# Peptides against a protein of PDB entry 4PN1: the designs that were tried, part 194

Target 1, 261 residues: chain A of PDB entry 4PN1
Amino acid sequence: KIEMNFLNKPIVPDTTKVISNFLTHYLITEPVEHVEIEAKLGTLIDLETQNRFEFPVMNETILNPEFNLRTRFESDMTASEHKYLNEFLNQAFRDSQKPGRLPFAYKHTKQVDLFYETEDNSRDKIRVSKNQSDNQVLACVKKRRVADLFLYCPNDAFDIRISISDELPVSMPSGNQQPSLTRLKDRVGYVHQEIKIDLTKTTQNDPVYDTTERHELEVEFGNIADLRDRAQKAKDGMEAPLFRRVQLFMDNVRILRREHS

## One batch from the design tools (peptide; made by RFdiffusion4, then SolubleMPNN)

Design b1_p27_4_s1 (from b1_p27_4, 11 letters changed)
Fold by OpenDDE base, seed 1:
Structure b1_p27_4_s1 (fold): chain B 261 residues (1-261), chain A 27 residues (1-27)
Amino acid sequence: as target 1 above (261 residues)
Amino acid sequence: DVYTYDPNNKASKFIPKDELHLLYKPA
């Protein structure tokens, strides 16, 4: 007979614990009201070299947020990488429809995002999202980035940014107000076990900026209420449900960041 | 999306360029 280890019990990876604690803070300790929790694939870039960041580690590593490593994160990839991931996810979708599997759900959305300045000209912007086909309003929000946790992944195609955001629903701007920025978004969304995976192509025609197109992949917790409940249980001493959910989330992220054309 | 960014972010000292550059577009 074989056992898992000398305790014959599952062991929780340290990465899972660190991320779980990070999430618990913004779910329970200092709770964000309209919290969004997502991981984006991208590249940690050294500000000095403008190349991918290099650190003396050999595997997936959560960077200590208290240290300024003089890096930036670019949430972007090439069109070819994005296309490859789309095809990969399409295949995963098809495979999940087979007997004995839990199926993906799929949704394709094309929207336009209109960004409006606030009355006080603060950095806070209101985003109005509309469906491109019928111009119906999908959302009107102020989105504030609360916290970031970065994973340096030297063996994979992408690094990871896990972000805590506050997406506050707000009233529509006045009809006389003009948007300061307009973006077109072509988004394909996949949902599996309440983990949402979005591939988004963003197009922007702006004379100020050379970049007119961006390709993003994000993985999001699709059930915040459940996650908050798990985090509360963890705070109360029962950590297993939260650890399992975070492990599931991170395994999906790990699958995606390893894929490349 | 365009995000407001907390310069006192407790969990990050990195600059999210993808979120910040568009915030500085002239109104």
Scores: peptide ipSAE 0.009, ipTM 0.303, DockQ to the pose 0.050; fails the geometry check
Fold by OpenDDE base, seed 4:
Structure b1_p27_4_s1 (fold): chain B 261 residues (1-261), chain A 27 residues (1-27)
Amino acid sequence: as target 1 above (261 residues)
Amino acid sequence: DVYTYDPNNKASKFIPKDELHLLYKPA
């Protein structure tokens, strides 16, 4: 007989605990009401070298958010990388349709994001998202980035930013207002066990930034209510459900960040 | 499929674009 360890009990990876605690804070302790929790694949860039950041660690490492590492996070990737991931996920989708598997759901959305200035001309803009096909409003929100947790992944193609955002629903801008920025999004979404994996190609003409396409991959918790319930249980002393969900999330992220063209 | 191959339309991982996702950034 083989046992998993000398206690013959599961052990929770430290990464899982740290992330779980991070999430619990913004789900329960200081709760964000309209929380969005996502991980984006990208690259930690050293501001000095403009190359990928190098930290003296040999594996996936959560960076302490209290330290200024003089980095920026680029959530972009090359078109080739994006294409590869698209093909990879398409194959995963197909495989999941086989008997005995839990199937992916798939959705392709083309939308336009319209950004509107607020009355105070603050950076707190309003985003209106509409379907390109029928101009139906998908969302009207003000998105606030609440917190980030960065994972440096020296062995993988991508680093990870886990972000907590507040997507506050707001009323539509007045009809007489014109958007300050228009962004086109072509998004394919894969959902497996309520974990959303989105590939997004963004096209925009920005007055500040050059007109370039962005290619992004994000992994999002698709059931925030369930996650919040799990986090509450964790605060109440039952951590296992939260740990399991975070582990699932991170395993999906790990799969994706290891894939590259 | 979100991807349409264009060899002349490659995005760079090194171009600062992430802030474009923020509608509000805390101080």
Scores: peptide ipSAE 0.034, ipTM 0.329, DockQ to the pose 0.026; fails the geometry check
Fold by OpenDDE base, seed 2:
Structure b1_p27_4_s1 (fold): chain B 261 residues (1-261), chain A 27 residues (1-27)
Amino acid sequence: as target 1 above (261 residues)
Amino acid sequence: DVYTYDPNNKASKFIPKDELHLLYKPA
């Protein structure tokens, strides 16, 4: 007879617990009203060497935010890497359409984001998103980055940043106001079990920014209400549903960050 | 970055420093 362990009970990795606690804080303890939770694939850069960060660990590690590691996170990849991931996800999509599987959903969108300054000179800019095809307004929000949690992944192609953001809906800027920044976004979105995976190519023509084109992959919780419910249950002592959802999210992230051309 | 960071909402706030050890208990 084989048992899972000497208690013969499931055990949750501390990685799952740490992330769950991080999410619970901004879902329940100090709740962000219009919360967006996403993981971006990228690279932790050592500010001293300008190379990928090297930490004395051998596997996926959540970096303690209490310590200044003197790093920056670059949420970018090469066009080749981005293309490979797109092909990979396309194959995953096809495979998921087979009988017995839960299917991916797919959507391709092209939008333009216009950023506006606020009248109160707030640090937060207003983002107006429009569909490129018909110029219809898709959203008008002020997005504030609330918190970041970084995972150093020495064995994988990418490190990851989990971000908590507040995406506050706001009224449209006045018609006479000019945007301070404009970005074009070409986004391919995949959804599986309410986890959103987006490949985004962003183009920008702005003298303030050196990068005119960026290739990003992000994984997002597609059902915040469900996640908040799970987090509340966790606060009430029933942690399993939250742990399972976080595990699913992280497994998807882990799959993606391992893939490389 | 077009996004702003809230300096009052550090990631370290999600768990008290003195409770980090609790992550390694069977609870």
Scores: peptide ipSAE 0.039, ipTM 0.428, DockQ to the pose 0.187
Fold by OpenDDE base, seed 5:
Structure b1_p27_4_s1 (fold): chain B 261 residues (1-261), chain A 27 residues (1-27)
Amino acid sequence: as target 1 above (261 residues)
Amino acid sequence: DVYTYDPNNKASKFIPKDELHLLYKPA
């Protein structure tokens, strides 16, 4: 007979615990009302060298936010990498449709994001998202970045930023107000077990600079209510449900950040 | 491909100037 360990019980990786605690803080302790929790693939850049950050660790490591490591995060990848991930996810989608599997759901959205300054000239902008095909409003929110947690992943193609945001629904800007910024987004979304994986091509026009294109991959918790419930249970002493959900999330992130052409 | 891909379009990276990086403070 084979057992998992000398206790014959599942154990929780430390990474899972740390992330779970991070999430619990903004789900329960200081709850964000309209919380968005997502991980973005990208690169930690050393501000001094402008190269990818190098830290004396050999595996996935959560950076302590209490220390200033003089880094920035680029939530971007090459077109080639993005294309590869798209192909990879397409294959994963197809495979999940087979009998005995839990299927992916898929959605393709082409939208335009219009950013407006707020009346109080706050740092937060109002984002109006419209469908490119019919110009219907998809969302109107004021997004506030609440917190980031960075993972340095030396063995993988990408580092990770986990972000907590508050996406407050707000009324549409006045009709006479002009957007300060416009972005075109071509987004494909994959959903598996309520974990959302989005590939997004963002095009931004600048009057001074040439049109820029960014390629992003995001992994998001698709069921915040469930996650909040799990976090509350964790606060009440039952941590397993939260740990399992965070583990699932991170496993998906780990799969994706390891893939490259 | 699930999105419209133009293989002839070279990607250019940019950093959003208004992006904030707020860091978690443990309680």
Scores: peptide ipSAE 0.013, ipTM 0.321, DockQ to the pose 0.027

Design b1_p27_4_s2 (from b1_p27_4, 8 letters changed)
Fold by OpenDDE base, seed 3:
Structure b1_p27_4_s2 (fold): chain B 261 residues (1-261), chain A 27 residues (1-27)
Amino acid sequence: as target 1 above (261 residues)
Amino acid sequence: VVYTYDPNNKASKWIPEDELHLLYQPP
């Protein structure tokens, strides 16, 4: 006979608890009204060396936001890496269509994001998203970054930034305003168990730096209402549902961050 | 905060949303 441990009860990894508490804060304690919660794959860069930051740890580590480590996060990868992840996810999609599995959903979208300055010249810009095919307005929002949580992943291809954002729906800019920035997005999205995985190629024209292309992978909680419910239950003393959902999310992130071309 | 924003850095010119544009093969 074998038991799980000397209590013979399941135990929750500390990483799951820390992330769960982080999410609970912005879902329940100081609730963000139009919250978006996503993890992006990228690289923590040491501002002094401009190389990947080196931290004296040997595994996935959540960085303490109270300390300025003089880093920046680059949410980018090579086209080759991005293509590899696309192929990987395509295969995962196909495999999930088999009997006995929960299937992926797939969607390919192309949109243009137009960014407008606010009248108060705030850092938060108004983003108008349009479908590239017919220029139909998809959304008009003011997105505010609320909080970030960084995971240093020394054993994997990518580090992780978990971000809490507030996407406030706002009125369209006046017809007299010109966009300060235009960004083209080509996105392939995969959804599994309400966890959204997006591969996005972003093209941005800059008069100073010419055209810049970025390749990003993001993992997002697709059901915020459910997540908020789970977080509320956690605040009320029932943490298991939240832990399970966060564990699912992080396991998907962990799978993806290990992939490299 | 863990990260430091540098307005003079090219990478910092991007809006923090880190958005992607790609056209790959369907599954």
Scores: peptide ipSAE 0.037, ipTM 0.390, DockQ to the pose 0.071; fails the geometry check
Fold by OpenDDE base, seed 5:
Structure b1_p27_4_s2 (fold): chain B 261 residues (1-261), chain A 27 residues (1-27)
Amino acid sequence: as target 1 above (261 residues)
Amino acid sequence: VVYTYDPNNKASKWIPEDELHLLYQPP
């Protein structure tokens, strides 16, 4: 017979543990009320060289946030890469519709994000999202970035930023307020086992830099309540459910970051 | 802060946010 190891029990990758602990902190220890947890594909840039960061590791590694590595993260990719990922996900969607598989859900949205300054002149802006077709308000939130965890992935096309954010629902800005920034978002979303995968093309008009376009791919935990429950269990000594969910999330991220045009 | 480049190769500052792009739709 065949066993998976000498204990014949699953073993959790260290990456899973580290990420799980990171998430648990902001789910349970210092809980973020309206938490959003997402991973974005992008590139860690060395501020000194302005090239992709080179870290002396040979595989996926989580960067220690306690150390300043003089990097920035660019959550962007080329149009070609974005197109490739779109086609890849479309194929994955199609394949998942076959008998015996768990199907993807798919949604295409086009929205406008309007950013407003807060009354207290805080760093965080109020974001009003509207449907492009009918101008229906979809959301009005104040998003606070809580924490980031960066994964350097030297063997893959992309590095990863896992972000913890607090999306606070807030009242609509006063009618006399003008947006400080407007972004057009063309978004295709895929959901599989409550993991959300979003491809987004963002167009931004800037009076100084003209029109800019960004191509992003993000992977998000679609069921925060479930994740929080799992995290609580982990704090109580039963870590397996959380590890399994984080492993699923990271496997999806790993699949995507390896794909390139 | 994240940085991106516009089609004209100009650097731009971006506030991290949730964004998606659709080039092709599944059948």
Scores: peptide ipSAE 0.037, ipTM 0.455, DockQ to the pose 0.038; fails the geometry check
Fold by OpenDDE base, seed 1:
Structure b1_p27_4_s2 (fold): chain B 261 residues (1-261), chain A 27 residues (1-27)
Amino acid sequence: as target 1 above (261 residues)
Amino acid sequence: VVYTYDPNNKASKWIPEDELHLLYQPP
């Protein structure tokens, strides 16, 4: 017989605990009503060197938000990397359709996001999302970035930003208001066990700046209600369900961040 | 994206400043 350890009981990784506590705070303690929780693949850039951040650690490390490390997060990758991940996920999709597996769902969407200033000129922006083909309004939200948690991953192709956002549904901006920013999004989305994985090519049209293109990969919790329930249970002393869900999420992220062309 | 620290947050965190208006600037 093989046992996990000398207690023969599961051990929760410290990373899982830290992330779980982070999520619990914004799900339960100071609850965000219309919360979006996602991880983006990218690169922590040292503002001084403009190269990838270097820290004296040898593996995945959650950075302490109390420290200003003078970094920025670049949520982008090369077209070749993006293509590779697309192919990788396509294969994963195909494999998941086999008997005995839980299948991926797949969706290809093209949308335009129009960003507007709020009436009070708050830092929160209104995003109107429309389908590119028929301009049907998909959503109108006031999005607020609530918190970030950064994972430095020196052994992998990408670092990770986990973000908490509030996407409050709001009324459409007045007809007199013009968008300050327009983003075209070509997105292929994969869903497995209610974890969303999106590959997005974003074209940003700015009236002042040149058009920019980004290639992003996002991993999102697709069932917030379930996650909130798990977080509440954790606050009530039953942490295992939350830990398991966070572990699932992070394992998916870990798989993806290791892949590169 | 430039981040700032908000000392008034109950939980210490760095948050982006006006993220939706920041242009992505690839190297």
Scores: peptide ipSAE 0.013, ipTM 0.306, DockQ to the pose 0.063; fails the geometry check
Fold by OpenDDE base, seed 2:
Structure b1_p27_4_s2 (fold): chain B 261 residues (1-261), chain A 27 residues (1-27)
Amino acid sequence: as target 1 above (261 residues)
Amino acid sequence: VVYTYDPNNKASKWIPEDELHLLYQPP
């Protein structure tokens, strides 16, 4: 007979605990009302070398936000990498449609985001999102970045930024206002067990820098209400449901960041 | 609008500075 350990009970990886606590803070302790929680694939860049940072660790590591590490996070990848991930997810989608599996859902969206300055000249801009096909307004929000948690992943193609944001619904800008920034977004979205995976191509026109294009992959918690419920249970002493959900989320992230062309 | 570019990164492009995030910086 084999047991899991000398207690014969499951244990939770420390990474899961740290992330769970981070999420619990902004879900329960100091709750963000319209919270968005996402992980983006990208690269932690050393500001001194301008190369990918080389921390003295050998595996996935959550960076302590209390220390100035002199890094920046770039949430971008090459078109080739993005294409590879798209193909990978397409295959995963197909495989999930087989009997005995939980199926992916898929959606392709093309939208334009118009950014407007606020009257109080606040740092946050108002984003109006419209469908490219019919120009229908999809959303009008003021997105505020609340907190970030960075994972250095030396063995994988990408590092990870987990972000807490507040997407505050706001009124449409006045008709006389001009957008300060316009972005076109071509997004393919995959949903599995209420975890959202989005591949996004963003095009931005700038009169000074010409047209720029970014390729991003993000993983988002698709059911915030459920996550908040799990976080509350964790605060009440039952941590297992939250840990399981965070583990699922992180496993999906880990799968994706390991895949590369 | 300010853009940045990392010539040493294979994935690097001109990216709006506001799309980048710095880790904790003391005031």
Scores: peptide ipSAE 0.000, ipTM 0.333, DockQ to the pose 0.043

Design b1_p27_4_s3 (from b1_p27_4, 9 letters changed)
Fold by OpenDDE base, seed 2:
Structure b1_p27_4_s3 (fold): chain B 261 residues (1-261), chain A 27 residues (1-27)
Amino acid sequence: as target 1 above (261 residues)
Amino acid sequence: PVYTYDPNNKASKWIPADELHLLYKPP
């Protein structure tokens, strides 16, 4: 007879607990009203070497923010990597349509994002998103980055940043106001079990940035209400539902960050 | 806020998120 461990009870990995606690804080303890929770694939860059960060760990590690590691996160990849992931996800989509599987949903969108300064000169800009095809307004929000959690993944193609953001719906800027920045986004979205996976190609003409094109992959919790409910249960002593959801999210992230051309 | 260790009770607490941004300089 085989048992899971000497207690014969499930045990939750520490990574899951740490992330769960991080999420619970911004879902329940200090709740962000219009919270967006996403993980972006990218690279932790050592500011001193300008190379990928090197830390004395051998596997996926949540970096402790109390220590200044002198890093920046680049949420970008090569066109080749992005293409590979697109093909990979396309195959995953196809496979999921088979009997006995839970199917992916798929959506392709092209939008333009216009960023406007606020009257109070706040750091947060107003983003107006429009559909490229008909110029219809899709959203008008003020997005505030609330918190980040960085995972160093030495064995994988990418590191990850988990971000908590507040996307506050706001009124449209005045007609006489000019955007300070314009971005074109070509986005392919996949949804599986309410986890959103987006491949986004962003183009912009910005005098501040040398890169005119960015290739991003993000994984997002697609059902915040459910996640908040799970987090509340966790605060009440029932942690299993939250842990399971976080585990699902992280497993998807882990799959993606391991894939490379 | 971001995770920090409390040496007194072997637990953790969250610190202001702005400190994280200062430390890690996200884009």
Scores: peptide ipSAE 0.006, ipTM 0.238, DockQ to the pose 0.077
Fold by OpenDDE base, seed 5:
Structure b1_p27_4_s3 (fold): chain B 261 residues (1-261), chain A 27 residues (1-27)
Amino acid sequence: as target 1 above (261 residues)
Amino acid sequence: PVYTYDPNNKASKWIPADELHLLYKPP
């Protein structure tokens, strides 16, 4: 007979615990009301060298936010990498439709994001998202970045930023107000077990960006209510449900960040 | 064959999963 370990019980990786605690803070301790929790694939850049950050570790490592490592995160990839991931996810979608599997759902969306300045001139802008095909409003929100958690992944093609955001629904800007920024998004979305995976090609004309086009991959918790419930249970002493969901999320992220052309 | 639904398709038709790659490809 084979057992998992000397306790014959599943164990939780430390990474899972750390991330779970991070999420619990913004789900329960200081709860964000309209929370969005997503991981983006990208690159940690050393501000001094402008190259990918090098840290003296040999595997996936969560960077302590209390320490300034003089890094920035670039949530972008090459068109080739993005294409490869699209093909990879398409194949994963097809395979999941087979008997005995849990199927992916798929959605293709082309939208335009219009950003407006707030009346109080706050740092947060109002984002109006519209469908490109019929100009229907998809969302009108004021998004506030609450916290980031960075994972350095030396063995993979990408590093990871996990972000906590507050997407507050707000009223539409006045009709006479002009957007300060317009962003076109071509997005394909995959959902598996309520984990959302989005590939997005973003076109933006802004002097702040070196390029007018970005290629992003995002992994998002698709069921925040469930996640919040799990986090509450964790605070109450039952951690397993939260750990399982976070593990699932991170496993999907790990699969994706290892794939490249 | 495996099919999926494209909500942006004006014809509201199912598309073969094998054609997913045709819907979006970055340059």
Scores: peptide ipSAE 0.029, ipTM 0.418, DockQ to the pose 0.014
Fold by OpenDDE base, seed 4:
Structure b1_p27_4_s3 (fold): chain B 261 residues (1-261), chain A 27 residues (1-27)
Amino acid sequence: as target 1 above (261 residues)
Amino acid sequence: PVYTYDPNNKASKWIPADELHLLYKPP
């Protein structure tokens, strides 16, 4: 008989614990009411060299947020990489439709995001999202970035930023207000086991600055209520459900960050 | 068929597999 270890019990990777604790804090301890939790693929850039950050580690490493590492995170990739990931996910989608598999769901969305300044001139802007086809309002929120957790992944194509945000539903801006920023989003979304994977091509039009285009991939927890319940159970001493969910999430992220054109 | 969302009511529905969209199309 083969046992998994000398205790013959599952062991949780430290990465899973750290991330789980991070999530639990903002789900339970200091709960964000309208929480969004996502991981974005990108690159940690060393501000000094303007190259990818180099840290003396050999594998996936969660960076301590208490340290200023003089980095910036670029949540962008080349069009070629983005296209490759799109094709990769399409294939994964097709494969998941086979008998015996749990199928992906798929959605293509084209929307426009209009950003408005708040009355208090706060850093947080009001985002109105509309469907490009019929101009239907999809959402009106004030999004606040609450916390970030960065993963340096020296062996992979991308580094990771896990972000916790508060998406507060708010009333529509007054009709006399003009958007300070307009963002066109072409998004293809994949959902598997309530983990949402989005590829988004964003065209941002600023009235002052030049138009910019970004190519992003994000992985999001699609069932926050379930995640919160799992986090609560973890606080109550039952950690396994949370660990399993975080592990699933991170495994999906790990798959994606290894892919490149 | 493939499993996707109804753009109108967000419900999942089956569509032909060849209707999967790409962000980038060949020239």
Scores: peptide ipSAE 0.034, ipTM 0.441, DockQ to the pose 0.015
Fold by OpenDDE base, seed 3:
Structure b1_p27_4_s3 (fold): chain B 261 residues (1-261), chain A 27 residues (1-27)
Amino acid sequence: as target 1 above (261 residues)
Amino acid sequence: PVYTYDPNNKASKWIPADELHLLYKPP
């Protein structure tokens, strides 16, 4: 008979523990009230070379935020990669509808995001989201980036940024105020086991190219209340539920970051 | 490609329209 290790007990990967602790901090220790937690696929860029950063590691590695590596993160991919991922997820959706599987949910949305300056001219903009077809207001929020955790993934097509954001609902801007920025968002969303996977094409006017697009893939925790509950249990000494949820999240991210056209 | 600042991403890459061949399809 075979045992899994010399203790014959499960062991938690260090990556799972580190991410779990990161999330627990902003869920429980210093709780963000209207928290959004998402992972974006993209590229860590070396500010000196403007190429993908080269870190002396051979596998998925969480970068220490205390060290300034002189990098920036581009949450973008090519249109062909984006299309490939759409087709990939469509197939995954179809396969999940088969007996014995947990099915995906699917939603296609088109919205317009209007960004407004705040009265204090802070960096945090007010975002008004409207339905693209009927101009119905969907949300009005002030989004603040609280923290980032970067994963360098040398063996995959993409690096990962896990972001903690605070989306504070706010009142609509004054009628005399004009938006400083307008973006069109075309989003196809997939939900599996309360984890959201979104492919978003963002269109914006650019002074050089007139109209330009950005292509993003994000993975988001769809049930924050459950995640917060799991994090609280972890603080109370029962870590397994949180670890399982984080591992599920990261496995989905790992699947996606390996895919490319 | 051009890079711009936005409130959600410190640096964003924009792709020229003539390079866009994305088709969104439902399942």
Scores: peptide ipSAE 0.022, ipTM 0.319, DockQ to the pose 0.022

